# Designs tried in a protein design run: peptides against a protein of PDB entry 5H65. Part 238

Target 1, 294 residues: chain A of PDB entry 5H65
Amino acid sequence: QYLERTPLCAILKQKAPQQYRIRAKLRSYKPRRLFQSVKLHCPKCHLLQEVPHEGDLDIIFQDGATKTPDVKLQNTSLYDSKIWTTKNQKGRKVAVHFVKNNGILPLSNECLLLIEGGTLSEICKLSNKFNSVIPVRSGHEDLELLDLSAPFLIQGTIHHYGCKQCSSLRSIQNLNSLVDKTSWIPSSVAEALGIVPLQYVFVMTFTLDDGTGVLEAYLMDSDKFFQIPASEVLMDDDLQKSVDMIMDMFCPPGIKIDAYPWLECFIKSYNVTNGTDNQICYQIFDTTVAEDVI

## One batch from the design tools (peptide; made by RFdiffusion4, then SolubleMPNN)

Design b2_p29_7_s1
Fold by OpenDDE base, seed 3:
Structure b2_p29_7_s1 (fold): chain B 294 residues (1-294), chain A 29 residues (1-29)
Amino acid sequence: as target 1 above (294 residues)
Amino acid sequence: SAAEEEAREEEEMKKDDEILEKILKQEAE
């Protein structure tokens, strides 16, 4: 879309909602730490959630590992099951269910594993070697997703999460509804299991200054602004460095704002009502930052 | 001690590797 550039001083005087094209310097941004800016967003209820930390996942999987796999749920038409007992004093049982496609086991790179009683370390190692892993538990009549506080699907280093509020979980046998049991598209898996998938998003507040005024704008973006997926950044040091470099370029430490590059972006205004107070807020949209200094 | 903690972590890691190895072997069969 085409919009004429509007100075911030003019924007600050206008009613919402409106869309603007601006050219401003990034005076400052929050949060400063990248890991704090990555959140999970529900497209349905719009709730923002923190990405679970490894410590949180360790607890969930440790708790899951205290439960014994139900022998009656092993070896169905959907999956073949193997069970191991650990040699430690607790004798932890781990069940791995290999999902079949029309009764045939696919290749490892196309195989979905259902893991019951695994640790985070074990699950992560398996997800690096197999296409997809779902943490599960034994339900009353079928295997079920372990916990929506943990990933419902792990593919390599990518953890897919579901919304607790919007999801209505269905048992694992509902994966039978999938015609293709080799690709394991996250959205298809989510749909089959009654999960509303969460989206990884960068959430940041930019303080913008064009010399005519100062405006705070909210950034919520998955992969367009940085041209880096929020879903991958937490698990990739190189991507993290790239984001940091971009932010340092626009807001270099130890340098005066007069030397900052110009940021061109689109912002939209919107009304927020907090009780009796009406506030106009601003959000960045449809903006991609280039590595080039403008 | 720090040495005992490291030894414990190493032992736990070895156990995880053993389980994973068994799983991988089973899949190959």
Scores: peptide ipSAE 0.032, ipTM 0.556, DockQ to the pose 0.014
Fold by OpenDDE base, seed 2:
Structure b2_p29_7_s1 (fold): chain B 294 residues (1-294), chain A 29 residues (1-29)
Amino acid sequence: as target 1 above (294 residues)
Amino acid sequence: SAAEEEAREEEEMKKDDEILEKILKQEAE
């Protein structure tokens, strides 16, 4: 629906919920650091989570690496297994399971690796060489996903996470249900393993000023606002620079707000009850910044 | 000092939590 532009002073007087089209200047935004603005969002329970830090992952994989791979779970119809014993780490055993497509090992760029007992460094090295990696552990009857606090799937530099609350994990043999065992689409892998995938999102609070009033609106967006995927930005310096440039363009440091460019966006209002206090909050939606610059 | 930097990071994390809470309340309604 076409929305007419509404001044902020008028919006601030209206009851929620409503949708608005606005033209305002970005007076300020939070958080200032990009890494703080990237979160994981569950589409089912709507929980927001922090993206795990490298240190957190190190701990998870170190713990996993203390477990010995179960020999009885090696070399199934689904995968071929190779075992390495480390020389300098008390003889740590690492199992790599190469998932087969109809009994044939695919090319490295199409191969899914299941890694058991690998460190973060080893997993990252393998994910850079091979298309897809799943950290796993030996279960009672089958290989299982290692931990939902770690990525369930790593493709290159992209870490795919699942929701601990909404997921009902299934064993690795459920990957047999996938007809195509070469593309390893994250959503398909998640579905096969009973995982509800989390979505990377930018979460920011904008202070908007159109000269008639000041309004705070939050942004929760995965790839539309910046036309940059939140899933890739943390691992790509060029994408980070691009986001920073966009934010600096709308909110340039050391310059008066009168010289700021106008931002056109859609906002929606909603009610938030905190005890006895009713507050109206605002969210940016269906907005692309790149289209307004042109 | 390292302690001042840690304190600043903790304050920033608290602000992030407030934003998260607001979003969660919206999604629950």
Scores: peptide ipSAE 0.010, ipTM 0.303, DockQ to the pose 0.307
Fold by OpenDDE base, seed 1:
Structure b2_p29_7_s1 (fold): chain B 294 residues (1-294), chain A 29 residues (1-29)
Amino acid sequence: as target 1 above (294 residues)
Amino acid sequence: SAAEEEAREEEEMKKDDEILEKILKQEAE
């Protein structure tokens, strides 16, 4: 749909909901730190969650590592199992299960590893070497996902998370339903295991000023606005730099707003009711930053 | 043949074991 440009002063006087095309300067934005702007969003319940930090994951995996792998669950038709005993004082037992494709062990780089009793460091190293890793634990009758507070799938440096509220976890043997046991598509893995995958999103508030008025607009976007996936940005320094460069371009430090570039975007207004108070809020949508990062 | 496939799997598993053992050993230190 074609929308004509509307000045902010006019928008501020109008009732919601409406959609607008605007041209404004980015006076300021929050949060200023990129890592604070990346969240996890559930497409079902719409809950926003913080991305777990390394420290959070360390605790989860340390706790998991206190559990001994069940020997009865090793070496099934789905996977071959190997066990290591660490040489540290605790003598942790770590089980790695190599998922087979139709009874055949795939190439290492295409093999899904199920890891039981591993630390975050070990899991990350394995993911880097073998591409796909699922942290698991011994259940009653089968291996199960370790914890939805941790990634259900780690691929390289990408952590895939599931919604605790919306997921109905199924045992690991449900991976048998996957026809392709080499690519390990996160959505397919999630579906097989009864997981509702969370989506990485950029969440920011923009203060926009076009000289006629000032309004705050909310940004919740996964990959369109910056043309950078929120799912990858936290683990990629170059992508982080790119986002920072984009933001610095539109909101350069130490320069007067009169010299700021114009940002063209779409915003939608919506009503928010807090008790007796009715407030109109604004959200950026269907917007891509047109500027190329030099 | 089945034997050849088993041999292939064993060799691949052995390679994986070596890598994993090395990683786990390093983490245990």
Scores: peptide ipSAE 0.025, ipTM 0.539, DockQ to the pose 0.009
Fold by OpenDDE base, seed 5:
Structure b2_p29_7_s1 (fold): chain B 294 residues (1-294), chain A 29 residues (1-29)
Amino acid sequence: as target 1 above (294 residues)
Amino acid sequence: SAAEEEAREEEEMKKDDEILEKILKQEAE
């Protein structure tokens, strides 16, 4: 939608809420480190969460690995089970469940694996080979998702997370509701298991300066701003470099702001109450910056 | 030594990985 450009000095004097098109220089931004800007956002409760670190996942999977798979839950109509006993770690038992499509095992690249008792390293290796992996545990009557603090689905290098607050977990047998047991679409898997998927988002604060005024604007965006998915950036060095290059282009280190390129973007104002004080805040929306870089 | 123990654990882990891979290949075929 078309909006006329408004100078920051005029915007700063206006009441919220309003939408604006602006042209400004990026004086500074935070956080400076890309990995700190990537968060998980719930579309339902709007809670922002940190992306779990490898160390956090190691702990979760290590704890899961202390539990022995229940033999009674192996080899159902939904999946075929194989038990692997490690030589190390006092003979840790790992159950791998191969989800079947209409009683037939799919091709390896289309097969969903349910892993019980696997380490992060093992799960990552399996996800690279079989594409789709769900970490599970033995429940009382069925396999269950291991922990929403860990990915509910790993596809290649992508970790899919669910909202603990909004999800009402259902047992693994609910995957039977999926007609197509080959593509394993994350949203479909989530729906079957009662999971509200979290969205990867870039979360940043931009300090914008157009020479008439200075304004801080909040950015929360999944894939539009950089034309790079936040869900993939943490696992792809090239994508990380691309984002860094974009940010360096708009806010080059060691150069005076007068030489910075102009950034065109849309911002919306909104009211925030902090105790007794009302503050007007600004958020960037519907903006793509990568079009000028590509 | 601690280094020898780590090396042994790493070798055993590799062997376990190989076993897992074999199991998985058999089911995928």
Scores: peptide ipSAE 0.049, ipTM 0.639, DockQ to the pose 0.013; fails the geometry check

Design b2_p29_7_s2
Fold by OpenDDE base, seed 4:
Structure b2_p29_7_s2 (fold): chain B 294 residues (1-294), chain A 29 residues (1-29)
Amino acid sequence: as target 1 above (294 residues)
Amino acid sequence: EEEEERKKEEEEMKKDLEKLEQILKLEAQ
């Protein structure tokens, strides 16, 4: 893994694919807004997609709330059900299904709730009070995941998403396959429900300059580069500040690049297509900068 | 115009994502 440091001017002349160790200044980066840099990545099909916005989720849950919970699907061996009727003009029914562990209701901090007919606000409130929440709907024979466009699992403020392309959804009763119905590990839940979980990733484009040349390199990283999980950053102000601090250190606003610190990182080149044009692109890999800053 | 700049940024991001997806697929081979 040891590589001799190569100047950017030399790299720019070489064919891909190759790996390089570089020392360069971060001239600029995009997007500048942190929330725009957080994406969802499928480890199977490698599609990158946006994290759904609150407005998108509102629509999904509003649509789900138009469906009446099926009484026949309530109170199974897997869960106990409680129904609420809202006092609005439509009298919306909301079902909360409390998943049992070996027939026993767990404590709130270990409990999985299946929510049927809830709004985003209601779901978020419940997810903050309980360990885990799954938005569901009544299927023909069982409860089903509401929509892969929405989180399949919410734990506190963390939304877990699945890939629409790669997932083959299974009904809620498949949660019975989980031996431990208290921890609700996202990967285990996903497996039980036939979901390919998406991964939160930071996606940025770095413009690197070592004085010999300028090169753009992509950063796609989940938790290594900043030593901060991309899955948690959107809902944690302190983590956001930490990322901003790191970026400001390497690319300080209001000063010239001559005063910028040096960034050491690894990059790999790739042959890619841009329409009909073939070009070489670069990606940062196996790089951590947080230890150099903090 | 700020709206035009926003659209430009979105288009650039889209292109970057497409290239990155290619990279990811290449890496997976």
Scores: peptide ipSAE 0.528, ipTM 0.892, DockQ to the pose 0.776
Fold by OpenDDE base, seed 2:
Structure b2_p29_7_s2 (fold): chain B 294 residues (1-294), chain A 29 residues (1-29)
Amino acid sequence: as target 1 above (294 residues)
Amino acid sequence: EEEEERKKEEEEMKKDLEKLEQILKLEAQ
């Protein structure tokens, strides 16, 4: 896009929708905590929701662990089942179903595990060993996804979530529709199970100041702005530090705004409602900070 | 005091998310 630079004071007087190229300083931003800026976005209904915390997941998996695996659903053409009974006083049963590829068990790094009755800790341990895990429960006639409030797929340290509003869940046997039962692409798994996958996004509010005016603009981006994927940042300390460093570069603590670097970016204006009031909001788009520092 | 500040921040975030959702819906059209 080739737009001439427009001062903020001029933008603030114009009607929406319009696109602008701006050069401004990042006076401030919110939220200040990175974990609060990472959200889940549905590409269909456009709902923004929080990433579940470990505590939330613990509750879901603990509840799931109170249910006994149905023996009738074990060892199908799709998977081989192994059952463990815990030695604790609760004596819960945990079922692990190893998904087969054309009747053959794949290598551990290519194997999808269906876990029934496992705790978060147990699930995480298995995901680290086998790379792909789906938390499941015994349905009436087939295994089913445990809960859309929990990940439908865990790959290493990455949690894949689905939209409760837009998903129409199908039973686990629908994984048979996948020709390749080794790579376990999240989008393919989601499609097979009737899940609308949620997208990890950075969500921040930037207060921009170019000396002519002050404007708030939303940043919603998955991987372009920071050149860091939002899907990985919560589980990687180095990526978190990198994001923090970038934000500190644009908005250094303890320094006056006069010394702040200039940020060049694109913004688009929108007509939105705030209760009974109509207002114009702005969103940053098609911007990468590494290329836009002047 | 910290709890009140946290609650205020959460409320502001909620409002921002609602506005952003509107933007996303508009952009999808």
Scores: peptide ipSAE 0.525, ipTM 0.891, DockQ to the pose 0.762
Fold by OpenDDE base, seed 1:
Structure b2_p29_7_s2 (fold): chain B 294 residues (1-294), chain A 29 residues (1-29)
Amino acid sequence: as target 1 above (294 residues)
Amino acid sequence: EEEEERKKEEEEMKKDLEKLEQILKLEAQ
């Protein structure tokens, strides 16, 4: 739909909720660090979560590696199991379960591995070599997802996470319900295992100034604003540089705001609470910077 | 000093996330 451009000074006087088209300069933004701007969003409960740090994952997988794989759960109709014993003083057991398609082991680029007792380093190595990896543990009657605090699926460098609040985990044998056991689509895997997948999003606060007024607007976007997927940016240096360049273009360091480019975008106002106070907040929507630079 | 500034930024970010979550819930209505 078409909206007339409204000056910020007029917007600041109006009640919420409303939609606006604006033309403003990006005076500043936060967080300044790209890593801090990437969050996980649950589409069901709408919670925003931090992306787990490598250190957090190390702890989770280290803890998982203290448990011995259950021999009774190895080599089912769904998967073939191989066990390794580390040569360290502890003799740690690592199980890799190769998921079969109709009883046949697929090619490495189509294979799903279930890893039990692996460290983060080992899991990452395997995920780079094979198509898909799920970290698992031995349950009472079946293999189960290790922990929703860790990725439920790793494909190459992409970590797929699930919502702890909204997910009702099912055992690994539920992967049998998947018709295609070669592509391992994250959403399909999530559905089979009772997982509500989280979405990677950019989350930033923009301070916008059009010369008539100043307001803060939130940016929450997966891939539209920058035309870069939030799900890939953390693991791709080139994508990170691209985002940084875009932000530097709109908010160049070391120069005055009068020289900044104009940003044309859409914003919505909302009534929100801040403790005991009611306030109006703004969110950017349906905006792509590549198309809106004026 | 730098640590204090970082902590302040994290607190501000937390508040922003809370407000944004409210917005998301409003949009879901």
Scores: peptide ipSAE 0.530, ipTM 0.893, DockQ to the pose 0.789
Fold by OpenDDE base, seed 5:
Structure b2_p29_7_s2 (fold): chain B 294 residues (1-294), chain A 29 residues (1-29)
Amino acid sequence: as target 1 above (294 residues)
Amino acid sequence: EEEEERKKEEEEMKKDLEKLEQILKLEAQ
């Protein structure tokens, strides 16, 4: 679909909903800090939530570590269990369950570990070695996911989260439904466990100015706008630098707006409510800036 | 003063997220 360019002054006078193609300068954006711009989005209920901080995860895993693994749930057809006792921290018990593929333990790089009673540090260390880790706890009759406030799956440095509102958790034995127990695709794991996976998204508010008017537009995008996955940016310094460079290019500090580059993008208007007031808001869509920078 | 600015930014972000969630719901319809 081709849209002709419309000046912001004209857009600001029109009713919603409508789609526009615009050419404007990025006067400013918020939040300024990249880590604040990365959110988790539920594709079903459309809630936006913060990515849990390390401190939040520490608390969750510390609480989980106070629980003793149930011996009755160890060594099933699905997994082999090993128990460690820490020398410090009051002799804490940590259980690691190695998920088997057709009764055979996979190679370390293909193995899924279920960790019970581990700290964040321990879990991260194991994730780096074994690729895939699920934090679990002892349920009544089976192992269960520890907490949806924590990752349901950790692969390397990537934390996969699920929606508390939309998920209906199933016990760990439901992983048996997976034919391939080596690749551990996050979506497959989520489906088996009744989890609605959350999506990492960039969320920003752009203040756009084309000289005829000023308009605020929301950016919500997973990987198209920057051509950088939101799911990877928090754990990769190089990707963070790349995003920062892109933003600095469009909105250079200490320079007058007259010297800013032009940004071409698509925006859509919506009727939204702000308390008792009706307001028109705008969202950027189908826009990639990285290609324009190259 | 820095703390007050941070709180203000957080409140603004909260409002933006609420509006964006409305947009997302509208778009999904």
Scores: peptide ipSAE 0.521, ipTM 0.890, DockQ to the pose 0.776

Design b2_p29_7_s3
Fold by OpenDDE base, seed 3:
Structure b2_p29_7_s3 (fold): chain B 294 residues (1-294), chain A 29 residues (1-29)
Amino acid sequence: as target 1 above (294 residues)
Amino acid sequence: MEEEKEREEEEYYEENLKKLEQILKQEAQ
């Protein structure tokens, strides 16, 4: 629906909920650092979570590596298994399970690896050579996902996470329900394993000023605003630079706001109740800024 | 120490990758 531009001073006087088209300058934004703006969002319980840091993942995988793979769970109809003993002083055992498609081992570019005892470094490197990697552990009767605090699926440089609260984990043999065992669509894998996948989102607060008023608007967006996926930005230096350039363009350091470019966007108002206090908040929606940068 | 560790990890990875590739090749034959 086409919306006429509304000045911020008029918006600030109106009741929620409403939708507006605005033209304003980005006076400031928070957080200033990109890595702090990328969060994980659950579509079911709506919780926002921090993206685990490399150090956190290292600890999880180190702990996982202390467990010995169960020989009884190797070489099933679903997967072929290989075990390595590391040559280092710790003698760590690593089990790799190659998931088969209809009893046939697929090529590396179509192959899902289930890994027990792998380090983050090993897993990440392998994910660049094979289609996908799932960190697993030996359960009582079957292989199980290692930990929802770690990615349940790694494809290339993309780490897919699941919601601890909303997920009801099922054993690895449930991957048998997938007819196509070559594409390894994250949502399909998640469904098979009882995982509610989390979504990468940019979370920012913009202070907008059009000369008539000042308004704070919330941005929660996965890929529209910057035309850059939040899921990829943390692992790609060029994408990070691009986001930084966009933000610097709209909010250039060391320059007066009078020289800032105008930002056109859509915002919606909504009511928030905190105890006895009712406030109107604003959220940016259906807005793309990247086209203006090109 | 970090560079040595990275090199050791890289060597380990290369060895494992070769092993994995060999497995895949054997199954494809």
Scores: peptide ipSAE 0.058, ipTM 0.627, DockQ to the pose 0.013
Fold by OpenDDE base, seed 5:
Structure b2_p29_7_s3 (fold): chain B 294 residues (1-294), chain A 29 residues (1-29)
Amino acid sequence: as target 1 above (294 residues)
Amino acid sequence: MEEEKEREEEEYYEENLKKLEQILKQEAQ
């Protein structure tokens, strides 16, 4: 839908909610560090949470590695199991379960691995050789997802997370409901396991100035604004560099705002109540700042 | 100490990966 450009001074005087097209300079933004701007968003409960750090995952997988795989849960109709003992000082038991397609093991590039007792390093390496990896643990009657604080699915360098609040976890045998056991679509895996998948999003606050007024606008976007997926940026140095370059272009350090480029974007206003105080806030939407960057 | 752990993990991974690949190849036949 086409909107006429409105100056910030006019917007600041209007009641919410409304939508606007603006042309402004990016005076400043926060957070300044990219990794701080990437979060996980639940599409159902709308909770925002931090992406788990490597250290957090290490703890989870170390704890998982202290548990012995249950022999009774090995080699089912769904998967073939391989067990080994590590040669390191701890001699932990590791179980890898190869999910079968119609009773046949698929090629590695189509194979889903279920892993018990793997380290983060091992899991990451395996995800580069196999289609997908799910960290699991031995439950009472079946394999279960290890922990929703860790990825429920790892494909290459992408970690897929689920919402703890909205998910109702089901056992691994529910993967039998998937007709296609070769592509391992994250949404399908999530549905089978009762997981509400989280979405990677960029979360930033922009201070916008068009010379008539100044306002702060909130950005929450997955892949449109930068034309770079938030799901991939944390694991790709080139993508990180690209985002940094875009931000430096619009908000160059050490230069006066008069020399900044103009940013055209859409913003929507909305009301926020904090006790007895009513505040109007602004959010950027349906905006792309860099076309053909990738 | 960290380097030794990394080396042990790499050796473990390579050995296990070969085993895993062998399993997949055998089943595919």
Scores: peptide ipSAE 0.059, ipTM 0.625, DockQ to the pose 0.013
Fold by OpenDDE base, seed 1:
Structure b2_p29_7_s3 (fold): chain B 294 residues (1-294), chain A 29 residues (1-29)
Amino acid sequence: as target 1 above (294 residues)
Amino acid sequence: MEEEKEREEEEYYEENLKKLEQILKQEAQ
């Protein structure tokens, strides 16, 4: 989009909604911790959720491990099943179901695993050897997704989550509706299982200053702003360092704002009602810092 | 101990992984 640059002092006097192109310095930002800025966003109900921590997932999978896999649900036309009993004191039973393509077990790189009673560690390691993993539990007549508080699909280091409010879960046998049982596209899996997938987003508030005025702008972005996917950043130290470097570049600690680089970005204004008060807020959109650094 | 349990789980995983891989290789023949 082509917009003329508008000084912040002029923007602050205008009614919403409007779109602007600005050139400003990043005086400050929040949250300061990267992990706090990564959220899950539902495209349907627009709720923001925290990304579950390892501790949260451990609890869910520990609870799942207390349930015994139902023998009646093993070895269907959709999947072949293997069951293990752990050698630990609890004798935990783990069931792994290998999803077949037209009755044929695929290679590991094309194979979806359904796992009952697995630990987070086991699931994560399996997801690195197989195409993908779905944590499941035994239902009355079929396997079911374990819990939407946990990933519905794990591919490599990427955890795919679903919205609890918008999803209407269907049983695992609905994976039969997928024509392609080799690529395991997350959106296709979600659709088959009645899941509304959540999107990883960076959520931050920027304080912008162009010398004429100061305003706060909200950032909600998946992969454009940093040119780094929010879905991958939590599991990749190098990506985390890259984001930190970008933020330090724009807002270096211990240095005066006069020395900060200029950021060119697009912002839109919008009205927000807070009780009896009407406030104008601002959101960054269609901005990539790698292209907009001056 | 939690550490001992974690080690046992790790050993279990490695054993299972080998079994799983073996199964897939056999089916792929």
Scores: peptide ipSAE 0.055, ipTM 0.624, DockQ to the pose 0.013; fails the geometry check
Fold by OpenDDE base, seed 4:
Structure b2_p29_7_s3 (fold): chain B 294 residues (1-294), chain A 29 residues (1-29)
Amino acid sequence: as target 1 above (294 residues)
Amino acid sequence: MEEEKEREEEEYYEENLKKLEQILKQEAQ
């Protein structure tokens, strides 16, 4: 839908909810660090979560590694298992289960690994050699997902997370429901395991100024605004540089705002109740900065 | 000591990975 440009001074006087097209300069933005701007969002309960830090994952996988793989759960119709003991002082046992496609082990690039007792480092290495990795643990009757605080699926450098609140985990044998055991589509894996997948999102606050007024607008976007997936940016230096370049272009350090480029974007207003006070907030939507540079 | 341990663990893991890959390739044939 086409919207006429509205000056910020006019917007600031209007009731919510409304949608606007604006032309403004990006006076400032928060957070300044890109890694702080990437969050996980549940499409069901709408909770925003931090992306787990490497240190958090290390702890989870270390804890998982303290448990001995159950021999009874090895070598099922779904997967073939390889067990080895590390040569370190802990003598950690690691179980890797190669998921079979119709009873046949696929090639590495099509193979899903279930790993029990692996470290983050090991898992990362495996994810670079195999199609996908799922951290698991031995349950009572079946392998189970290790922890929703960790990725339920790792593909290359992409960590797929699930919502703890909305997910109802099912055992690993539910992967049998997948006819195609070669592509390992994250949504399909999630569905099979009862996981509500989280979405990576950029979360930022923009201070916009068009010379008539100043407005703070919230950005929550997965891949449209920067034309860069939030799911990939944390693990890709080039993508990070691209985002930084875009932000530096719109909000260059060390120069006056008068020299800033104009940003065209769509914003929507909405009401937020804080006790007895009604506050109008603004969110950026349906905007791509690469197309909006004027 | 920590660096040495990490290197040893890394080397061991690489060996294990090769073994795993070998198994996978063998089974895939």
Scores: peptide ipSAE 0.053, ipTM 0.623, DockQ to the pose 0.013

